# Peptides against a protein of PDB entry 4CIC, part 138

Target 1, 148 residues: chain A of PDB entry 4CIC
Amino acid sequence: KVSTKGHYGVQAMFDLAQHFGEGPVSLKSIAERQGLSEPYLEQLIAVLRKAGLVKSVRGAQGGYILAREPRDIKVGDIIRVLEGPIAPVESVSQDDPEHSLKFDFSVTKSVWEKVKKSIEEVLDSITLADMLKDAEEAQMAQGYMYYI
Target 2, 147 residues: chain B of PDB entry 4CIC
Amino acid sequence: KVSTKGHYGVQAMFDLAQHFGEGPVSLKSIAERQGLSEPYLEQLIAVLRKAGLVKSVRGAQGGYILAREPRDIKVGDIIRVLEGPIAPVESVSQDDPEHSLKFDFSVTKSVWEKVKKSIEEVLDSITLADMLKDAEEAQMAQGYMYY

## One batch from the design tools (peptide; made by RFdiffusion4, then SolubleMPNN)

Design b2_p22_6_s1 (from b2_p22_6, 15 letters changed)
Fold by OpenDDE base, seed 4:
Structure b2_p22_6_s1 (fold): chain B 148 residues (1-148), chain C 147 residues (1-147), chain A 22 residues (1-22)
Amino acid sequence: as target 1 above (148 residues)
Amino acid sequence: as target 2 above (147 residues)
Amino acid sequence: SLSSLLEELKKKLEGKFALTLA
């Protein structure tokens, strides 16, 4: 499962992708468009910036930009940065050693590893450019529905 | 993500698959083999039974069996029963209306729906029979490493 | 299309599972 953090992170990155090439975007503008609190977005952007997916631009027209082209940022990259390794099974908190999911059952582990790999492959197959294309197609489809 | 419940549920179902055709298996024996508490396993089995994936057999040699052949039970079936619909994004608890993830962004929603479908397809592609085969192959591979 | 990519991915996954199951 993608957490709320992962979801909003992908939304924020997608917003930046939509404005890619238009210059820096303010956190305020992203927050307004995506329906996010600015403080929450700031936390997400800080993580994404540290991971090198986002760049901060300083100055009067400062803000944030994608550090790479939308085609060079996978959804999987965003999720890995925000949530860590894509795991099919929620890591039981390390704190209760007695109930540590001994993933020791070799067979179930192998199944989960396969599932993990599959999920990773899916997420790594989707770029921000793919999302932009889907958005454009959806907008065109909506536009055509208004003309029919 | 599969929850701990989903994980242990798949383990319990796999244990029943390993004993498929051998008759009813006691919850105690499953719990011992899978390293689960019997009360926790009982809760899992109750859900799985209600969903028709497991059958209870009564009597002195009573216990539980798979309700279907291992090939007819997908991992996705088990996960859907235990965790509900496979969602790529954790449903933010309905309780805080202000922070309801307005999945209203049509594009991000479509991406997540596609991801969801892909995950579902993966989980639906794996049966308990596939898991049994993988187990047998792994055991054979381990047996060959000792020689 | 993303749908086509997902279908290709599905096929790859099916192939990998089939290969691990073969």
Scores: peptide ipSAE 0.046, ipTM 0.656, DockQ to the pose 0.027; fails the geometry check
Fold by OpenDDE base, seed 5:
Structure b2_p22_6_s1 (fold): chain B 148 residues (1-148), chain C 147 residues (1-147), chain A 22 residues (1-22)
Amino acid sequence: as target 1 above (148 residues)
Amino acid sequence: as target 2 above (147 residues)
Amino acid sequence: SLSSLLEELKKKLEGKFALTLA
């Protein structure tokens, strides 16, 4: 399950992708467009920047840009940076010793690992460029519905 | 993300699949083999039974059986029964109005819906029969490493 | 389209699971 952090991270990255090539975008502008709190966005951007997905530009026209082209950033990359490895199953926190059953069953573990890998492959198949294209197609479809 | 409930549900169903055709299995025996608490397993089995994935058998040799063949039960079916629709994103609880941003962005929503669908398709591609086969293969591989 | 890509991915995943389960 993608957390709220992952979701908003993808949204913020998508906003930056929409403005790719236009120069630095302020956190304020991203926050306003995406409906995020600026402090929350600052935290997300800090992580994304540390991971090398986003760059900060200094100056009066400063802000943030994608560190790579939208085609070179996968949704999976964003999720892994923000949430870590995609776990198919919530790791039962070690704190519940009674339910810390070592799923010693190698078989169920292997199934979940396969599922995990498949999910990762799906997320790794979607780039920010793919998202941009889908957005364009959706806008075009809406435009046609208003003209008919 | 599959919850603990989903995970244990799949384990319990897999245990029942391993004993498919052998007759009813007691909750106690499943709980012992899978390392689950019996009360927790009772809750899971109740849901699975209501969904028609498991049947209860009454009597001295009573217990639970799969309601369908292992090949006819997908991991996705189990997960949907226990957790509902596989949501790619945690629904932000309505209770945080400040963060209840209607992700009105149709595009991001569509991407997540596509991701969801793909995850569902993966989970729907794995049956209990597939899991049984994988288990058998793993056991065979372990047997060969000891020789 | 992303939809076509996802469909292809589905097929690949199905194939991969089928191969791994085979």
Scores: peptide ipSAE 0.056, ipTM 0.650, DockQ to the pose 0.028
Fold by OpenDDE base, seed 3:
Structure b2_p22_6_s1 (fold): chain B 148 residues (1-148), chain C 147 residues (1-147), chain A 22 residues (1-22)
Amino acid sequence: as target 1 above (148 residues)
Amino acid sequence: as target 2 above (147 residues)
Amino acid sequence: SLSSLLEELKKKLEGKFALTLA
């Protein structure tokens, strides 16, 4: 499962992709468009910046931009930065040591490794450019529905 | 993500698959082999039985069996029974309503729906029979390392 | 299209699973 952090991180990165080439975007404007709290977005952006996915631009019209073109940023890259390695099974919280049974069963572990790999492959196949294209197609489809 | 419940459910079902055709298996024996508590396993088995994946056999040598052949039970079937629909994104706990922002962004929702579909397809492609075959191959590979 | 890419991925996954299960 992708956490809320991963989900909102992808949304924020997508917003930056929509404005790619238009200059820096303020955190406030991203927060407003994506329905995020500005303080929460600051935390996400700090992590994304440290990972080299986002750049900060200083000045009176300062803000953030994608550090790379939308085609060069995979959804998988964003998720790995924000959440770390994709885990198919929720780690049992450390608080119940008795049920921290080592998932030592080799065959079930193999199933989850296969699932993990499949998720990684899917997320690594989707770029921010692909998401932009999908958004444009969806908007065009909505536009055509208003003309019918 | 698959929960611990889903994980242990797959383990329990796999144990029953390994003994398929040998008659009913006691919950105690499954619990011992899979490293599960018997009370926890009882809860899992109750759900799996209600869903028609497991049958209870009564008698002095009573226990549980798979309700269908291992080839007719997908991992996806087990997970859907124990966890419900596969959700790619963790539902934000209802307790923080301010961050329960509707994942209303259509494009990001579409990404997660695609991920969900891919996970479902993978889980629906793996049967208990496939898992049995993988286990046999792994045991054979280990056996060849000892010779 | 993203749909075609996903179908291709599905086929690759099916192929990999078929190869690992064969």
Scores: peptide ipSAE 0.034, ipTM 0.643, DockQ to the pose 0.027
Fold by OpenDDE base, seed 1:
Structure b2_p22_6_s1 (fold): chain B 148 residues (1-148), chain C 147 residues (1-147), chain A 22 residues (1-22)
Amino acid sequence: as target 1 above (148 residues)
Amino acid sequence: as target 2 above (147 residues)
Amino acid sequence: SLSSLLEELKKKLEGKFALTLA
């Protein structure tokens, strides 16, 4: 499962992709458009910046930009940065030692590894550019439905 | 992500698959082989039984059996029974209303729906029979390495 | 094999994403 953090991270990155080439975007504007709290978005952007997916631009017209072209940023890259390695099974918190799932059974481990790999491949197949294209197609389809 | 519940559920179902056709298996024996607590396994089995994936057999040699053949039980079926619908994004617990993720953005929603569908397809492609076959192949490979 | 099935699924997924991206 993608966490809330991963979801909002992808939304924020997509917002930056929509404005790619238009200059820096303020956190406030991203927060407003994406329905995010600005403090929460600051935390996400800090992680994304540290990972080199976004850049901060200083000044009166400052804000954030994508550090790479939308085609060069995979959804999988964003998720790995925000959540770490894509795991098929939630690691039970270290704090419940009795439920420390030693996934000792080789076959079940192999199933989960295969599932993990499949999820990773799917997430790595989707770029921000693909998302932009999907958005454009969806908008065009809605526009034609109102003219009929 | 598959929860701990989903993981252990698949393990328990796999144990029952390994003993399919041999008669009822006790919860104690499953718990011992799979490294599970018996009380936790009882909860899992209760859910799986209610969903019709396992049957209870009464008597001195009583226990549990698969309700269907291993080939007719998908990993996806087990996960859906234990965890509900496979969701790509963890539903933020209802208790943090401030973080109730209204996934209102259509494109991001579509991405997650695609991811969900992909995960469902993967999990629905794996049966307990496939897992049994993989186990047999792994055991044979280990046996040949020692000779 | 489970591995072959997963590879087929991968291809189907790649195809679906490619078709939705096309």
Scores: peptide ipSAE 0.054, ipTM 0.651, DockQ to the pose 0.022

Design b2_p22_6_s2 (from b2_p22_6, 13 letters changed)
Fold by OpenDDE base, seed 3:
Structure b2_p22_6_s2 (fold): chain B 148 residues (1-148), chain C 147 residues (1-147), chain A 22 residues (1-22)
Amino acid sequence: as target 1 above (148 residues)
Amino acid sequence: as target 2 above (147 residues)
Amino acid sequence: SLLDLLLEKEKEEEGKYALELA
C-alpha cells in the first residue's frame, strides 16, 4: 500500500515535472493545482529537497524546480524518499522484543519479498517523463472525443 | 503494503494448510505455533470463517480446518478477505468530504492501478499448496546442509 | 505516517479488546 504521503508526494513531483523548464514555481501554486494544503506540501517538499529531488530557487521569482530531468526521476525514487524502503509488510516496530516471536517463517517472508519485488519493478519502470507522456496522450484522446 | 492483519492471517491459514487432512486443530495450538495471541487469532479466524475459508468443527476434538484444499486457496483470497480489495493507496477515510479533493489526477491514479494489478497478480499466483511445497523444499535443503 | 496511525489504531483496538476481556 502507498501512504497518503507517497501519493501526494508523487502528485507534487508530477506538478513540478509539468512545469519543468519554465523556471521556479511557488508552493502556493502547486498546492492550489494539486488540491493540497500549503503546510502539508511544505513538509513534503522539505523531504524531497533534502533528498536532492527538488531544488529551491531564491529571489522574486523564487520557488521550486526538479533537481533532475523528469526522465531521470522514477516514481520509485520518490516513494523511497518519502516512505523509505518499499516494504511489503509494514514492519511492526521491532521494539517489543517479547511478542516479536519473529517466527521468521521463511515461507511467508518469501511471499512478501515477491510482492516487494513486484512493487519495486513497477515503480522503477515509471518515470516522471512517462507520466507526462501519459498525460499528453490522455489530453489528445479527450480532444479527439470532442471533435467527433 | 500488507497490514499486520494480512500478514498474520496468511500465517494462520498456512498453519491450517500444514495440518490439512489431520482433522480440526485448536486455536490454542495455532496461536502457540505461530506466536500469536489467542484473542487476536480468534478475531482473524472469525473473519476467515465468515468468508468461507475456514470451517469450525464442534466436539471434544473440535477446532478449525480449511474449508477448501490448500491448492484452492490463493494468498490473494486471504488478503482480500482480511483487508478488503487490494488498494495501492490507503483510502483516507471518505468521511471528510471537504478535504477529499480527490484530485482524481488520472495519471497518478494510473500509476497506483499498475501497482495494484502487480500486487494482485503476485498474490493470486501463490496458493497455500505452493507455500507448502516451498516449505518442504526449504526443509530438504536444510537437511542436506547437516549431513 | 498514516501507516503508523493505522498500526497505532490496530494496537489501540487490540488494547481495548484486551481491556474488555480483562
Scores: peptide ipSAE 0.051, ipTM 0.766, DockQ to the pose 0.050; fails the geometry check
Fold by OpenDDE base, seed 5:
Structure b2_p22_6_s2 (fold): chain B 148 residues (1-148), chain C 147 residues (1-147), chain A 22 residues (1-22)
Amino acid sequence: as target 1 above (148 residues)
Amino acid sequence: as target 2 above (147 residues)
Amino acid sequence: SLLDLLLEKEKEEEGKYALELA
């Protein structure tokens, strides 16, 4: 499962990808288009900026841009920045020392590791450029349905 | 991501698989072996029983057994029973009617659907029998490292 | 974290169960 943070982070990054090459985009405009609160978006953008996925541009037309081309940003990169390593199961470190029967069930762990690997492979196979292409194809398909 | 419920549910089902054919296993014994609270396990087992993955056996040696052979129970079946449909993103139905800009970002949704499909495929590819086999292989490998 | 959302649903479900038991 993807957190709200990951979900909205991908949406915000996709919005920046749609405007890539058009100059800096204000946080306000992103928030309005993506249905995000501006304060929430500020927090997301701060993390993404620190990770080098987004750049801040200063000036009268100040705002944010992608730090790399859409083809060079994987969805997996965004998720790793916002959520950290994709873990399918939070190790309930119940620090309760007594019932720490860490039954390190190697087998159960291996199941979750397989799930993790699969998620990583999928998210690393999708770039912001792929998402842009999919959006264009979807818009073209909708445009054709209105003309029939 | 798998919830704690899904994680411990798979552990409990795997414990029952390890004892399949040996008769009913008490909840207490499962809880002790899996490091689960007995009340928590009771809740999990109730759901699994209702879904037909586990059977209750009554009597002096009462307890629980798998309702099907380990080869006929996928990890995906267990997860679907405990967590429902594998959804990668909880639709925050923020029922806040006003800012329901349902930006139905079809594209973002498609990313999560691909993730969902991938998770389902992995979990449906693993049976309790596969897990038993992996456990046996791991034990054999550890035994060979000591000689 | 992604897990926090799963935990939040478990807490919401536990909260609903606690509300149904209360």
Scores: peptide ipSAE 0.098, ipTM 0.776, DockQ to the pose 0.062; fails the geometry check
Fold by OpenDDE base, seed 4:
Structure b2_p22_6_s2 (fold): chain B 148 residues (1-148), chain C 147 residues (1-147), chain A 22 residues (1-22)
Amino acid sequence: as target 1 above (148 residues)
Amino acid sequence: as target 2 above (147 residues)
Amino acid sequence: SLLDLLLEKEKEEEGKYALELA
């Protein structure tokens, strides 16, 4: 599963991709378009910036831009930054020592590793550029439906 | 991500698969072997039983058995029972009306649908019988490394 | 649900961050 953080992080990055080449975008404008709270978006952007996926631009028209071209940012890159390594199983919090018997059953671990690998492959197969293309195609399809 | 519930549920089902054909297994014995609390396991087994993946056997040697052969139980079946439909993204709880702008951005939704499909395909490709085979192969490999 | 667990962790992490910022 992708967390809400991952979900909204991808949305925010996609918004920046849609405005790539148009200059810096304000957090407020992203928040409004994506239905995010500005404070929440600030946290996401801070992480993404630290990871080098986003750049801050200073000045009167300051804001944020993608640090790389949309084709050079995979969805997997975004998720790894926000969620860390894609783990198929949440590590049970260590606090209950009795549950710390990580019965690292090698067989069950292998199942989850297969799931992990599959997720990674999918997420690494999709770039922000692919998402932009899909959005354009969807808009064109909708435009044609209104003219019929 | 798979929840702890899904993880331990698969472990418990795998334990039952390892003992398939040997008769009913006590929850206590499963809990001990899998490093689970008995109360937690009871909750898991109750759900799995209700879903028809496990059967309760009554009597002095009562316990639980798989309701189907290991080859007829996919990991995906277990996860669907315990977690419900495999959703790639958590639905943000509806309670904050401002966050209820499900910007159902069709494009982001499509990404998560692809992830979901991939997970389902993987989990549906693995049966408890496959897991048993993998365990046997791993044990044989370990046995050969100690020689 | 797995989803609920991820949300709970996010809430716990957000709660910790809020506690650290407080």
Scores: peptide ipSAE 0.087, ipTM 0.774, DockQ to the pose 0.055; fails the geometry check
Fold by OpenDDE base, seed 1:
Structure b2_p22_6_s2 (fold): chain B 148 residues (1-148), chain C 147 residues (1-147), chain A 22 residues (1-22)
Amino acid sequence: as target 1 above (148 residues)
Amino acid sequence: as target 2 above (147 residues)
Amino acid sequence: SLLDLLLEKEKEEEGKYALELA
């Protein structure tokens, strides 16, 4: 499962990718286009900036840009920054000492490791550039359906 | 991500698979072996029973058994029963109405659909019989390291 | 983490069940 944070983080990064090369984009404009609250987006962008995926530009036309080209940012990179390592099973927080008998049954762990690996492979196979291409193809397909 | 429910559900089902053909297993014995609380296990087993993955046997030697052979139960079947459809993105519970703007951006949705499909494929590729085999292989490997 | 959110929801659901059983 991808968290809401991961979902919206990818969405925000994709918005920045769509405007890559056009200059800085304001958080307000991203929030409006992506249907996000500006405060929530500020938190996401702060994390992404700290991780070096986004840059802040100061000034009257200030805002944010991708720190790297869309082709050099994988969806997996965004998710790892926002959520940390993709863990298939939540570590039962040690806070319930009685039930935290992590019966580390090796076989069940191996199942979840396979799931983790599969998720990582998928997310690392998709770049922001791939997403841009998919969006362009979808727009072209919609344009053709209106003319038919 | 697999929930705690899914994790322990698979663990409980695997325990039942290890005892398949030996007769009914008590919830107490499963709980002890798997490090689960008995009340929590009762809830899991109730769901699994309702879904037809587990059968209850009544009597002095009563308990639970797998309703099907281990080879006929996929990990994906267990997860779907316990958690519902494998969704890659947690539906933000509508409880925060302000942030639940499901901006259904088609491209981002497609990313998560790919993740979902991948998870489903993995979980549907693993049966309880496969898990039993893996456990046997692991035990044999450990036995050889002691010699 | 997403996992934490799922766990929180499960805890909330477990908490509701515990409240209904109590």
Scores: peptide ipSAE 0.081, ipTM 0.770, DockQ to the pose 0.056; fails the geometry check

